# Peptides against a protein of PDB entry 5K2M, part 17

Target 1, 273 residues: chain A of PDB entry 5K2M
Amino acid sequence: MRIGITYTVLRREEMAIKERAGEFGEVVMLHEDDLLFPGNYDLDVVIIRNVSHFKALYTARLFESEGIPTVNSSRLIFEAGDKLFATLRLAGKVPVPEWKAALSEGGALRVPDSLGYPLVSKPVFGSWGRLLAKVNDRDSLEAVLEHRKWMKNPLYGIHYFQEFVEKPGRDIRSYVIGGEFVGAIYRYSNHWITNTARGGKAEPCSDPEVEELSVKAWEAFGEGALAIDIFESEKGLLVNEVNPNMEFKNAARVTGADMAGKLVEYAVEVAKT

## One batch from the design tools (peptide; made by RFdiffusion4, then SolubleMPNN)

Design b1_p9_5_s4 (from b1_p9_5, 4 letters changed)
Fold by OpenDDE base, seed 2:
Structure b1_p9_5_s4 (fold): chain B 273 residues (1-273), chain A 9 residues (1-9)
Amino acid sequence: as target 1 above (273 residues)
Amino acid sequence: SEAPDLSGA
């Protein structure tokens, strides 16, 4: 078994994955600078740990083009890493926040007619709550839309909105790998954005409803390793988004779950199929 | 200090 691991930066996650992968076979660490295609890679599977969503997506697709399976697959990265595409998968399988998509400013200006205020503007791509805006009124909506016009990436012209969910000063991040629930954490913040990457505290979450919902959310995609962001709302649990390029250092530390091991075990399973 | 989350664009 030869296991590739692509990476941008050796984080705690990549080090843990490397260590665990070494128990199953030969490990080939592949920095982004090492990735040239076609490359004639002799690998049974590649674990994709590139930081950039797009780099991860293209890296996965490039290995797949050489007949090498990836964890996650390019399909999963594509569908789960886009907030709108992820919502489309999740919707009808699990409860999600109310959402609207608009493809023009004129369409976006009508979103409050359905969602009301406050609402949340999200880019369809990006992590750590970058460019999330709580839109409290018409003036704020117009400002967000005006700024988006001047952003170079055309994906900023895809307007994704959610209802603003009042949260109890926390959200939940769960982890499902190969259909198995691995663990979950609460992420605490005094800000409406509760991501631990922004200085939030993490605590273990042991809730059977979270576990069940997390597995159902994973089943909407049906493969790979996902982090799942869940809101506690007045309407119950809502699956906000999923992440196919998950960070898990805080969750692993807090829960004691062997997330790196589970990821490697799944990659080894994928290599054998 | 928790290493910054590097989940980039």
Scores: peptide ipSAE 0.019, ipTM 0.587, DockQ to the pose 0.163; fails the geometry check
Fold by OpenDDE base, seed 3:
Structure b1_p9_5_s4 (fold): chain B 273 residues (1-273), chain A 9 residues (1-9)
Amino acid sequence: as target 1 above (273 residues)
Amino acid sequence: SEAPDLSGA
């Protein structure tokens, strides 16, 4: 078996995936600079670890066009990596924060009539809480909408909003690979945006309700490896978003779970189908 | 120093 690994930066995750993949077959590391298409790649499966959402999406689709399966698939990356498309899948299977989408400023200005204040404005793409805004009033909404008119990427004209969820100074990140729950962590932050990339503490999460909800959230997509972000709210657990390009260094360190091994095992299964 | 996760670029 020949396992490709595409990457932008050789992180701890990519090193761990490479090491575990070596137990199953020959490992071919492919930096973004090495990727040209069409190509004659002799690979049974490719693990996609490109940092950029769009680079990951196109890389996956390009390998698939040559008959090589990918983990994750281009379909999963597309549907899970867009916050609005992910919400459309999740809302049919699990509890999610209340949300609205608008395709114009005039539509966006009516969102508070249904969601109220405070609300959260999100871009449909991006990570680490980039361009998230807590909108407390009409003046703040108008300011966010005005700034979006001047953003060069037309995707910023897609207005996605959620209710503001009060959290207990933390959120949950769980991991589901091939339909199996692998582990979960609490991410602590004094800011309403909880993210370990912003210096938050991580602790193990051992909650059967989180495990069950995480598997159901994965079943909304039905394939691949996902990180799942869950809020603890007054309404119970809410699935906020999923990530098809998961970081797991902190989660693996804190839980001791072999996330890299589970990802490789799943990729080997995909290669055999 | 944990290397900054660049996944958001």
Scores: peptide ipSAE 0.016, ipTM 0.577, DockQ to the pose 0.182; fails the geometry check
Fold by OpenDDE base, seed 5:
Formats: sequence, structure tokens, C-alpha cells
Structure b1_p9_5_s4 (fold): chain B 273 residues (1-273), chain A 9 residues (1-9)
Amino acid sequence: as target 1 above (273 residues)
Amino acid sequence: SEAPDLSGA
């Protein structure tokens, strides 16, 4: 078994994955600078740990073009890493926040007629709450839309909105790998954007409802390793988004779950299929 | 702290 690991930055996650992968076979660390295609790589599977969503997506697809399976697959990275496409998958399986998509400013201006205020404007791509806006009124909506017009990436012209969900000062991040629930954490924040990367505290979450919902959310995609962001709302649990390029350092520390091991085990099973 | 997503996108 030869296991590739692609990476941008050698984080704690990549170190843990490397260490665990070494128990299953030969490990080939592949920094982004090492990636040239076509490359005739002698690998049974590649674990994709590129930081950039797009780098991860293209890296996965490039290995797949050489007949090498990836964890996650390019399909999963594509569908799960786009908030709108992820919502389309999730909405058929699990409760999600109410959402609207518009393809023009004129369409976007009508979104409040159906969802009301407050809204959350999201780019379809990006991490760490970048370019998230709480839109409380029309003036704020117009401002967000105006700014989007001048953004160079055409994907910023895809207007994705959710209802604003009042959260109890936290959200939930769960982890499902190969259909197995691995663990979950609460992420505490005084800001409406809950992200541990922004200095939030993490605590273990042990809730059977979270576990069941997380597995169902994973089943909407049917493969890979996903982090799942869940909101506690007045309507119950809502699956907000999924992440096919999950960070798990804090979650692993807080829960004690061997997330790196589970990821490697899944990659080894993928290599055998 | 988790390493910040430095990729920007």
C-alpha cells in the first residue's frame, strides 16, 4: 500500500495523517510544489489535504485522471465544498436553513420578499466565514450586492442567501468518515459567526440526535470524510454546511477521537475498491 | 489554535 498525502502546509492534521498512514503502508508526502501532472504516480490512494478548496479539487481530479482514487474524491470536494451545491444535496435528506439563490442583482433584491430579514449572504465558496454578511435591511442588501459587482471572481455573482438562524452562542461541528460518525464538538463564539479558528472554544458534543443527523447529512453525498456544521435553532437541528477539507485538530483534542486514523482507514478501504 | 486557512479561497 502506497499512500499519497497532498498538502499546502504541514499542519497538525497532516502530521497525524502521515503518522497513521505509516502504519498501513508507505507514505508519500506531496507538497503542492511537488505536484506535476501527468506524473505517473505510483500510489494506491491519495489523501487530499491542500488548504485551498480549488487546489484540493483540481489535485483530486488530476490523480483520478491517472486512475488513482482520492480521499476526498473530486466529486465530493466539488459538491460539498460549494455551499449552494451542498445545500442542494442536503435539502433532500436533512433539515437545512431556509435558503434562496439568485443569479442577478434584480433576483437577489427579491429574496427578502420570500425569506424576510435578517438574511445571511454567503459566497458559494470560501472558508472561515469570509464574506459572510448578516443582512438586516434593504440598505445592507444593496451594499453587499454593490460590492459583489466589483469582485473579480464571477462566482461572487452567484447570490446565495440563508435565513439568519439565532444560535445559542455556539454551533456544532461533527465528523463523519466513510459513513461512520467519529465525533462532534460545540464551537462557542460571542459572534454570530462561530468558528474555532476565530478564537472560539471547543467542547465535546455527545448528542444522539447530532450523531443521527450527521450520518444522514453524510449520506446525502454518500462518500468520503466530511465535517458537518449544525445549528441549534428554535426549529431544531439544522445542517448549515459541510466541509470536505476538514480541520480536526481541536475536535480530535477535545473528543479524543482518532480522526486521522479513521481517515487513513477509510483511504485504505478506498484503495482496495 | 488551528492554522488559519491562508488560501484565501
Scores: peptide ipSAE 0.016, ipTM 0.576, DockQ to the pose 0.138
Fold by OpenDDE base, seed 1:
Structure b1_p9_5_s4 (fold): chain B 273 residues (1-273), chain A 9 residues (1-9)
Amino acid sequence: as target 1 above (273 residues)
Amino acid sequence: SEAPDLSGA
């Protein structure tokens, strides 16, 4: 078996994936500079680890066009990596925060009539809490919308809003690979944006309700490896978003789960189908 | 310092 691994930066995750993949076959590391299409790749499967959502999406689709399956698939990356499209999948299977989408400024200005204040404004793409805004009032909403008009990417004209969820100073990140729950962590933060990327403490989460909800959230997509962000709210557990290009070094360290091994095992299964 | 989650960029 020949396992490709595409990457932008060789992180701890990519090193761990490479090491575990070596137990199953020949490993071919493919930096973004090595990726030219159409090409003659002799690979049974490709693990997609490009940092950029869009680079990951296009890389996956390009390999698939040459008959090489990818983990994650371009379909999964597309649907899970867009917050609105992910919400559309999730909302049919699991509890999610209340949300609205608007396709114009005039539509966006009416969102508070349905959701009230405070709101959270999100771009449909992007990570690490980039361009998240807590919108407390009309003046703040107008300011966010005005700024969006001057952003060059047309996708900033797709307005996605959620209710503001009061959290107990933490959120949950779980991991589901091939439909199997692998592990979960609490992420602690003094800021309303909880992200380990911003220096939050991680602790193990052992909760059967989190495990069940995480698997159901994965089943909304039905394939691949996902990190799942869950909120503890007064309404119970809410699935906020999913990530088809997950970081897991902190979760692996804290839980002791072999996330890299589970990802490789799943990729080997995909290669055999 | 935990490296930022770059997965959604």
Scores: peptide ipSAE 0.017, ipTM 0.580, DockQ to the pose 0.236; fails the geometry check

Design b1_p9_6_s1 (from b1_p9_6, 6 letters changed)
Fold by OpenDDE base, seed 4:
Structure b1_p9_6_s1 (fold): chain B 273 residues (1-273), chain A 9 residues (1-9)
Amino acid sequence: as target 1 above (273 residues)
Amino acid sequence: ELPVDGRGS
């Protein structure tokens, strides 16, 4: 078996994946600079670890065009990596924060009529809390919308909003690979954005309700490896978003879960299908 | 306690 691993930066995750993949076959590390298509790659499966959502998406699709399956698939990356598309999948199966989407400024200005204030403005793509805004009032909403007009990427014209969820100074990140719950952590932060870009600490999360909800969230997509962000709210557990290109080094360390191994095992299963 | 994992995208 020949296992490809595409990457932008060789992180701890990619090193762990490489190491575990070596137990199953020949490993071919593919930096973004190595990726030319069509390329006639001799690979049974490719694990996609490109940092950029779009580069990951296109890389997956390009390998698929050569008949090589990917983990994750381009379909999954597309649907799970877009916050709005992910919400569309999740909302049919699990509790999610109340949300609205608008395709114009005029539409966006009506969002508070439904969600109220405060609300959260999110770009449909991006990571590490980039361009997340807590919108407390009309003036703030107008400012966010005005700034979006001047952003060059047309995707910034897609207005995605959520209710502001009051969290107990933490959120949950769980990991589901091939439909199996692998582990979960609490992420602590004094900021309303509980992300590495804002600081935070991780602790193990052992909660059967989290496990059940995480699996259900994964089933909304039905394939691949996902990190799942869950909020503890006054309404109960809410699935906020998913990530088809997950970081897991700290979660693996904190929980002791073999996330890299589980990912490789799943990729090997995909290769045999 | 360890740093929180981010999202690569």
Scores: peptide ipSAE 0.020, ipTM 0.599, DockQ to the pose 0.212; fails the geometry check
Fold by OpenDDE base, seed 5:
Structure b1_p9_6_s1 (fold): chain B 273 residues (1-273), chain A 9 residues (1-9)
Amino acid sequence: as target 1 above (273 residues)
Amino acid sequence: ELPVDGRGS
């Protein structure tokens, strides 16, 4: 078996995936600079680890066009990696924060009529809480919308909002690969954005409700490897978002779960299908 | 420069 791994930066996750993949077959590391299409790639499966959502999406689709399956698939990356598209999948299966989408400034200005304040403005793409805004009032909403006009990417004109969820100084990140719950962590922060990439502490989360909800959230997409961000709210557990290009170094360290191994095992399964 | 999708190394 020949396993490709596409990547932008060789992180701890990519090193772990490479190491585990070597137990199953020949590993072909493919930096973004190595990728040209159409091509004659001799690979049974490709694990997609490009940092950019769009580069990951297009890379996956390009390999699929050559008849090579990918983990994750371009479909999954597309649907899970866009916050709005992910919400559309999740909302039919699991509890999610209340949300609104608007396609114009005029539409966006009416969002508080439904969600109230405070609300959270999110770009439909991005990571590590970038360009998240807690919007407490009309003035702040207008400011966010004004700034969006000057952003170069037209996707910033897609206005996605959630209710602000009051959290107990932490959130949950869980991992589901091939429909199997692999593990979960609490991410602690005094800031309303609890992402550990911003210096938060991680601790193991052992909660059967989290496990059940995580699997259900994965089932909304029905394939691949997902990190799932869950909020503990006054309304109970809410699935905030999913990530089809997950970081897991902190979770693997804290839980002891073999996330890299599980990802490789799933990729091998996909290759055999 | 950050990628178009705001992700970095």
Scores: peptide ipSAE 0.018, ipTM 0.628, DockQ to the pose 0.385
Fold by OpenDDE base, seed 3:
Structure b1_p9_6_s1 (fold): chain B 273 residues (1-273), chain A 9 residues (1-9)
Amino acid sequence: as target 1 above (273 residues)
Amino acid sequence: ELPVDGRGS
């Protein structure tokens, strides 16, 4: 078996994936600079580890066009990597924060009539809490919308909003690979945006309700490897978002779970189907 | 440099 691994930066995750993949077959490391299509790639499966969402999406689709399956698939990256498209999948299967989408400024100005204040403005793409805004009032909403008009990328004109969820100074990040729950962590932060990339402490999460909810959230997509963000709210557990391009070094360290091994095992399974 | 696509390109 020949396993490709595409990457932008050789992180701890990519090193662990490479090491585990070597136990199953020949490993071919492919930096973004090495990728040219159409190409003659002799691979049974490709693990997609490009940092960019769009580069990951297009890389996956390009390999699929050559008849080579990918983990994750271009379909999964497309649907899970967009916050609005992910919400559309999740909302049919699991509890999610209340949300609204608007396609114009005029529509966006009516969102508080349904969600109230405070609400959260999110771009449909992005990572590490980039361009998230807590909107407490009408003046703040108008300011966010005014700034969006001058942003270069047309996707910033897609107005996605959620209710503001009061959290107990933490959120949950769980991992599901091939339908199997692998592990979960608490991420602590004094900021309303809880992310380990912003210096948050991580601790193990051992909660059967989190495990069950995480598997159900994965089933909304039905394939691949996903990191799942869960809020502890007054209404109970809410699935906020999913990530098809997961970082796991902190979670693996804290839980002791073999996330890299589970990802490789799933990729080997995909190669055989 | 900020990612062009918002996720670290």
Scores: peptide ipSAE 0.017, ipTM 0.615, DockQ to the pose 0.362
Fold by OpenDDE base, seed 2:
Structure b1_p9_6_s1 (fold): chain B 273 residues (1-273), chain A 9 residues (1-9)
Amino acid sequence: as target 1 above (273 residues)
Amino acid sequence: ELPVDGRGS
């Protein structure tokens, strides 16, 4: 078996994936600079680890066009990597924060009529809490909308909002690969954005409700490897978002779970399908 | 360094 691994930066995750993949076959590391299409890739499967959501999406689709399956698939990356599209999938299966989408400033200005204040403005793409805004009032909403007008990417004109969820100083990140729950962590922060990439600490999460909810959230997509962000709210557990291009170094360290191994095992299964 | 574009997180 020949396993490709596409990457932008050789992180701890990519090193671990490479190491584990070597147990199953020949590993072909493919930096973004190596990716030319159409190509003659002799690969049974490709693990997509490009940092950019869009680069990951297009890389997956390009390999698929050559008959090479990817983990994750371009379909999953597309559906899960967009916060709004992910919400649409999730909302049919699991509890999610109340949300509204608006396609104009005029529509966005009416969002508080449904969600109230405070609310959270999110771009439909992005990571590590980038461009998240807690919108406490009308003035803040107007400011966010004004700034969005001047952002170059037209996707910033897609206005996605959630209710502000009061969290107990933490959130949960779980990992589901091939439908199997692999592990979960608490991410602690004194800030309303609890992402560990912003200095949050991680602790193991062992909660059967989290496990069940995580699997159900994965089933909304039905394939691949997902990190799942879950909020603890007064309404119970809420699935906030999913991530088809997960970082797991902190989770692996804290839980001892073999995230890289599970990802490779799944990729090997995909290669055999 | 954080990518400017939509990063899979």
Scores: peptide ipSAE 0.017, ipTM 0.624, DockQ to the pose 0.586; fails the geometry check

Design b1_p9_6_s2 (from b1_p9_6, 6 letters changed)
Fold by OpenDDE base, seed 4:
Structure b1_p9_6_s2 (fold): chain B 273 residues (1-273), chain A 9 residues (1-9)
Amino acid sequence: as target 1 above (273 residues)
Amino acid sequence: DLPVDRRGS
């Protein structure tokens, strides 16, 4: 078996994946600079670890066009990596924060009529809580919308909003790979945005309700490896978003779960189908 | 340390 691993930066995760993949076959590390298509890649499966969501998406689709399966698939990356598209999948299976999408400023200005204030404005793509805004009032909403008009990427014209969920100073990050729950952590933050490097700690989360909900959230997509962000709210657990290109070094360290091994094992099974 | 997703554009 020949296992490709695409990457932008050789992180702890990619090193762990490489190491574990070596137990199953020949490993081919593919930096983004190594990728040209069409190509004649001799690979049974490719593990997608590109940092950019879009680069990961296109890389996956390009390998699939050569008849090589990917983990994750381009379909999964597309649906799970977009916050709105992920919400569309999740909302049919699990509790999610209340949300609205608008395709114009005029539509977006009516969102508070349904969600009230405070609400959260999110871009449909991005990382590190980039361009997340807690919108407390009309003036703040107008400011966010005005700034969006001047952003070059047309995806910033897609207006995605959630209710503001009051959290107990933490959120939950769980991991499901091939439909198996692998582990979960609490992520502590003194800021309402927990998914940022703004200080905090990770602790193990051992909660059967989290495990069950995480598996159900994965089943909304039905394939691949996902990190799942869960909120503890006054109305119970809410699945906020998923990540088809997860970091797991801290979660693996804190839980002791073999996330890299589970990912490789899943990729090997995908290669055999 | 908080695990931070790196899924930039």
Scores: peptide ipSAE 0.016, ipTM 0.556, DockQ to the pose 0.222
Fold by OpenDDE base, seed 3:
Structure b1_p9_6_s2 (fold): chain B 273 residues (1-273), chain A 9 residues (1-9)
Amino acid sequence: as target 1 above (273 residues)
Amino acid sequence: DLPVDRRGS
């Protein structure tokens, strides 16, 4: 077994994945600077750990074009890594926050007629709550839409909105790998955006409802390794988003779950298929 | 710190 690991930065996660992969076979570390296609790669599977969503997506697709399976697959990265595409998958299987998509400013201005205020404006791509806006009124909506007109990336012209979900000062991050629930944590924040690395506390989440919902959310995609963001709401648990490019250092530390081992075991299974 | 991902960057 020859296991490739693509990476941008050697983080604790990549070190743990490398160590565990070494128990199953030969490990080939591939920095982004080492990647050139078409190439002659002697690998049975590649674990994708590139930091950039788009670099991860293209790296996966390029290896697949050489007949080498990847974890995650380019299909999964594409569908799960876009908030709107992920919502389209999730909405058919699990409870999600109410959402609306508009393809123009004129369409976006009608979103409150369906969702009301407050609502949340999201870009379809991005991490750490980047360019999330809580929109409390018409003036704030107009301001967000005006700013979007001047953003250079055309994807900012895709207007994705959710209802604002009141949360109990925390959210849930769960991990499902190959259809198996691996673990979950509470992420505490005094800000309405809980997905921030700054100043938050993580605690273990042991809730059978979270476990069941997390597996169902994974089944909406049917493959790979996903981190799943869940909100505790007055309506019950809501799956907000999924992450096909997960960090897990703190979750592994807090839960004691062998997330790196589970990821490698799944990659070995994919290689044998 | 909290576990976060860098999917879009």
Scores: peptide ipSAE 0.015, ipTM 0.544, DockQ to the pose 0.250; fails the geometry check
Fold by OpenDDE base, seed 5:
Structure b1_p9_6_s2 (fold): chain B 273 residues (1-273), chain A 9 residues (1-9)
Amino acid sequence: as target 1 above (273 residues)
Amino acid sequence: DLPVDRRGS
């Protein structure tokens, strides 16, 4: 078996994936600079670890066009990597924060009529809480909308909002690979954005409700490897978002779960189908 | 640490 690994930066995750993949076959590391298409790639499967959402999406689709399956698939990257498209999948299967989407400023200005204040403005793409805004009032909403008009990417004109969820100073990140729950962590933060990339402490989460909900959230997509962000709310557990290009170094360290091994095992299964 | 998940870049 020949396992490709595409990457932008060799992180702890990519090193762990490479090491574990070496137990199953020959490993071919493919930096973004090594990728030209169409090409004659002799690979049974490719693990997609490109940092950019769009580079990951296009890389996956390009390998698929040559008959080489990818983990994750271009379909999964597309649907899970967009916060709005992910919400559309999730909302049919699991509890999610109340949300609204608007395609114009005039539409966006009516969102508080349904969600009230405070609400959260999100771009449909992005990571580490970039361009997340807690919108407490009308003036703040108008300011966010005004700034979006001057952003170069037309996707910033897609207005996605959620209710503001009061959290107990933490959120949950779980991992589901091939439909199997692999592990979960609490991420602590004094800020309403609990992302560990901002220096939050991580602790193991052992909760059977989190495990069940995480598997159901994965089933909304039905394939691949996903990190799942869950909120503890007054309404119970809410699935906030998913990530098809997961970081797991902190979760693997804290839980002791072999995230890289589980990802490679799943990629090997995909290669055999 | 380089911003690892540049989903927005």
Scores: peptide ipSAE 0.014, ipTM 0.558, DockQ to the pose 0.319; fails the geometry check
Fold by OpenDDE base, seed 1:
Structure b1_p9_6_s2 (fold): chain B 273 residues (1-273), chain A 9 residues (1-9)
Amino acid sequence: as target 1 above (273 residues)
Amino acid sequence: DLPVDRRGS
C-alpha cells in the first residue's frame, strides 16, 4: 500500500495522518510544489490536505484523472466545499437554516421580503467565518452588495443568505468518516460567529441526537470524511454547513477520538475498492 | 494559532 498525502502546511493534523498512514504502508508526502501533472504517480490512494479549497479540488481531480482515488474525492470537495451546493444536498435530508440565493443585486435586494431581518450574508466559498456579515437592515444589505461589486472573483456575485440563528453562545462541530460518527465538540464564543479559528473554546459533545443528525448529514453526500457544523436553535438542531477539508486538532484533543486513524482507515478501504 | 485555512486564496 502506497498512500499519498498532499499538503500546503504541515499541521498537527497532517503529522497525525502521516504517522497513522505509516502503519498501513509506505507514505509519500506531497507538498503543493511537488504536484506536477500529468505525472507517473505510483500511489494506491491520496489523502487531500491542501489548505485551499480550490487547490484541494483540482489536486483531487488531477489524481483521479490518473486513476488514483482520493480522500476526499473531487466530487465531494466540490459539492461539500461550496456552501450553496452543500445546502442543496443537506436540505433534502436534514433540517437547515432558512436560506435564499440570488444571482443579481436586484434579486438580493428582495431576499428580506422572504427571510426578513436579521440575515447572514455568506460567500459560497471560504472558511473561518471569512466575509460573513450579519445584515440587520436595508442599509447594511446595500453596503454588502456594493462591496461585492468591487470584488474581482465572479463567485462573489453569487449571493447566498441565511436566516440569523440565535444560538446559546455555542455551536457544534461533529465528524463523520465513511458514514461512521467519530466525535463532536461544542465551540463556545461570545460572538455570533462561534468558529474555533476565531478564539472559540472546545468542549466534548455527547448527544445521541447530534450523532444521528451528523450521520444523516453525511448521507446527503454518501462518501468521504466530513466535519459538520450544527446549530442549537429554538427550532431544534440545524445543519449549517459541512467541511470536506476539516481541521480536527482541537476535536481530537478534547474528545480523545483517533480522527487521523479513522481517516487513514477509510483511505485504505477506498484504495482496496 | 492563526487559522491556517486559506479557502478563497
Scores: peptide ipSAE 0.015, ipTM 0.558, DockQ to the pose 0.281; fails the geometry check

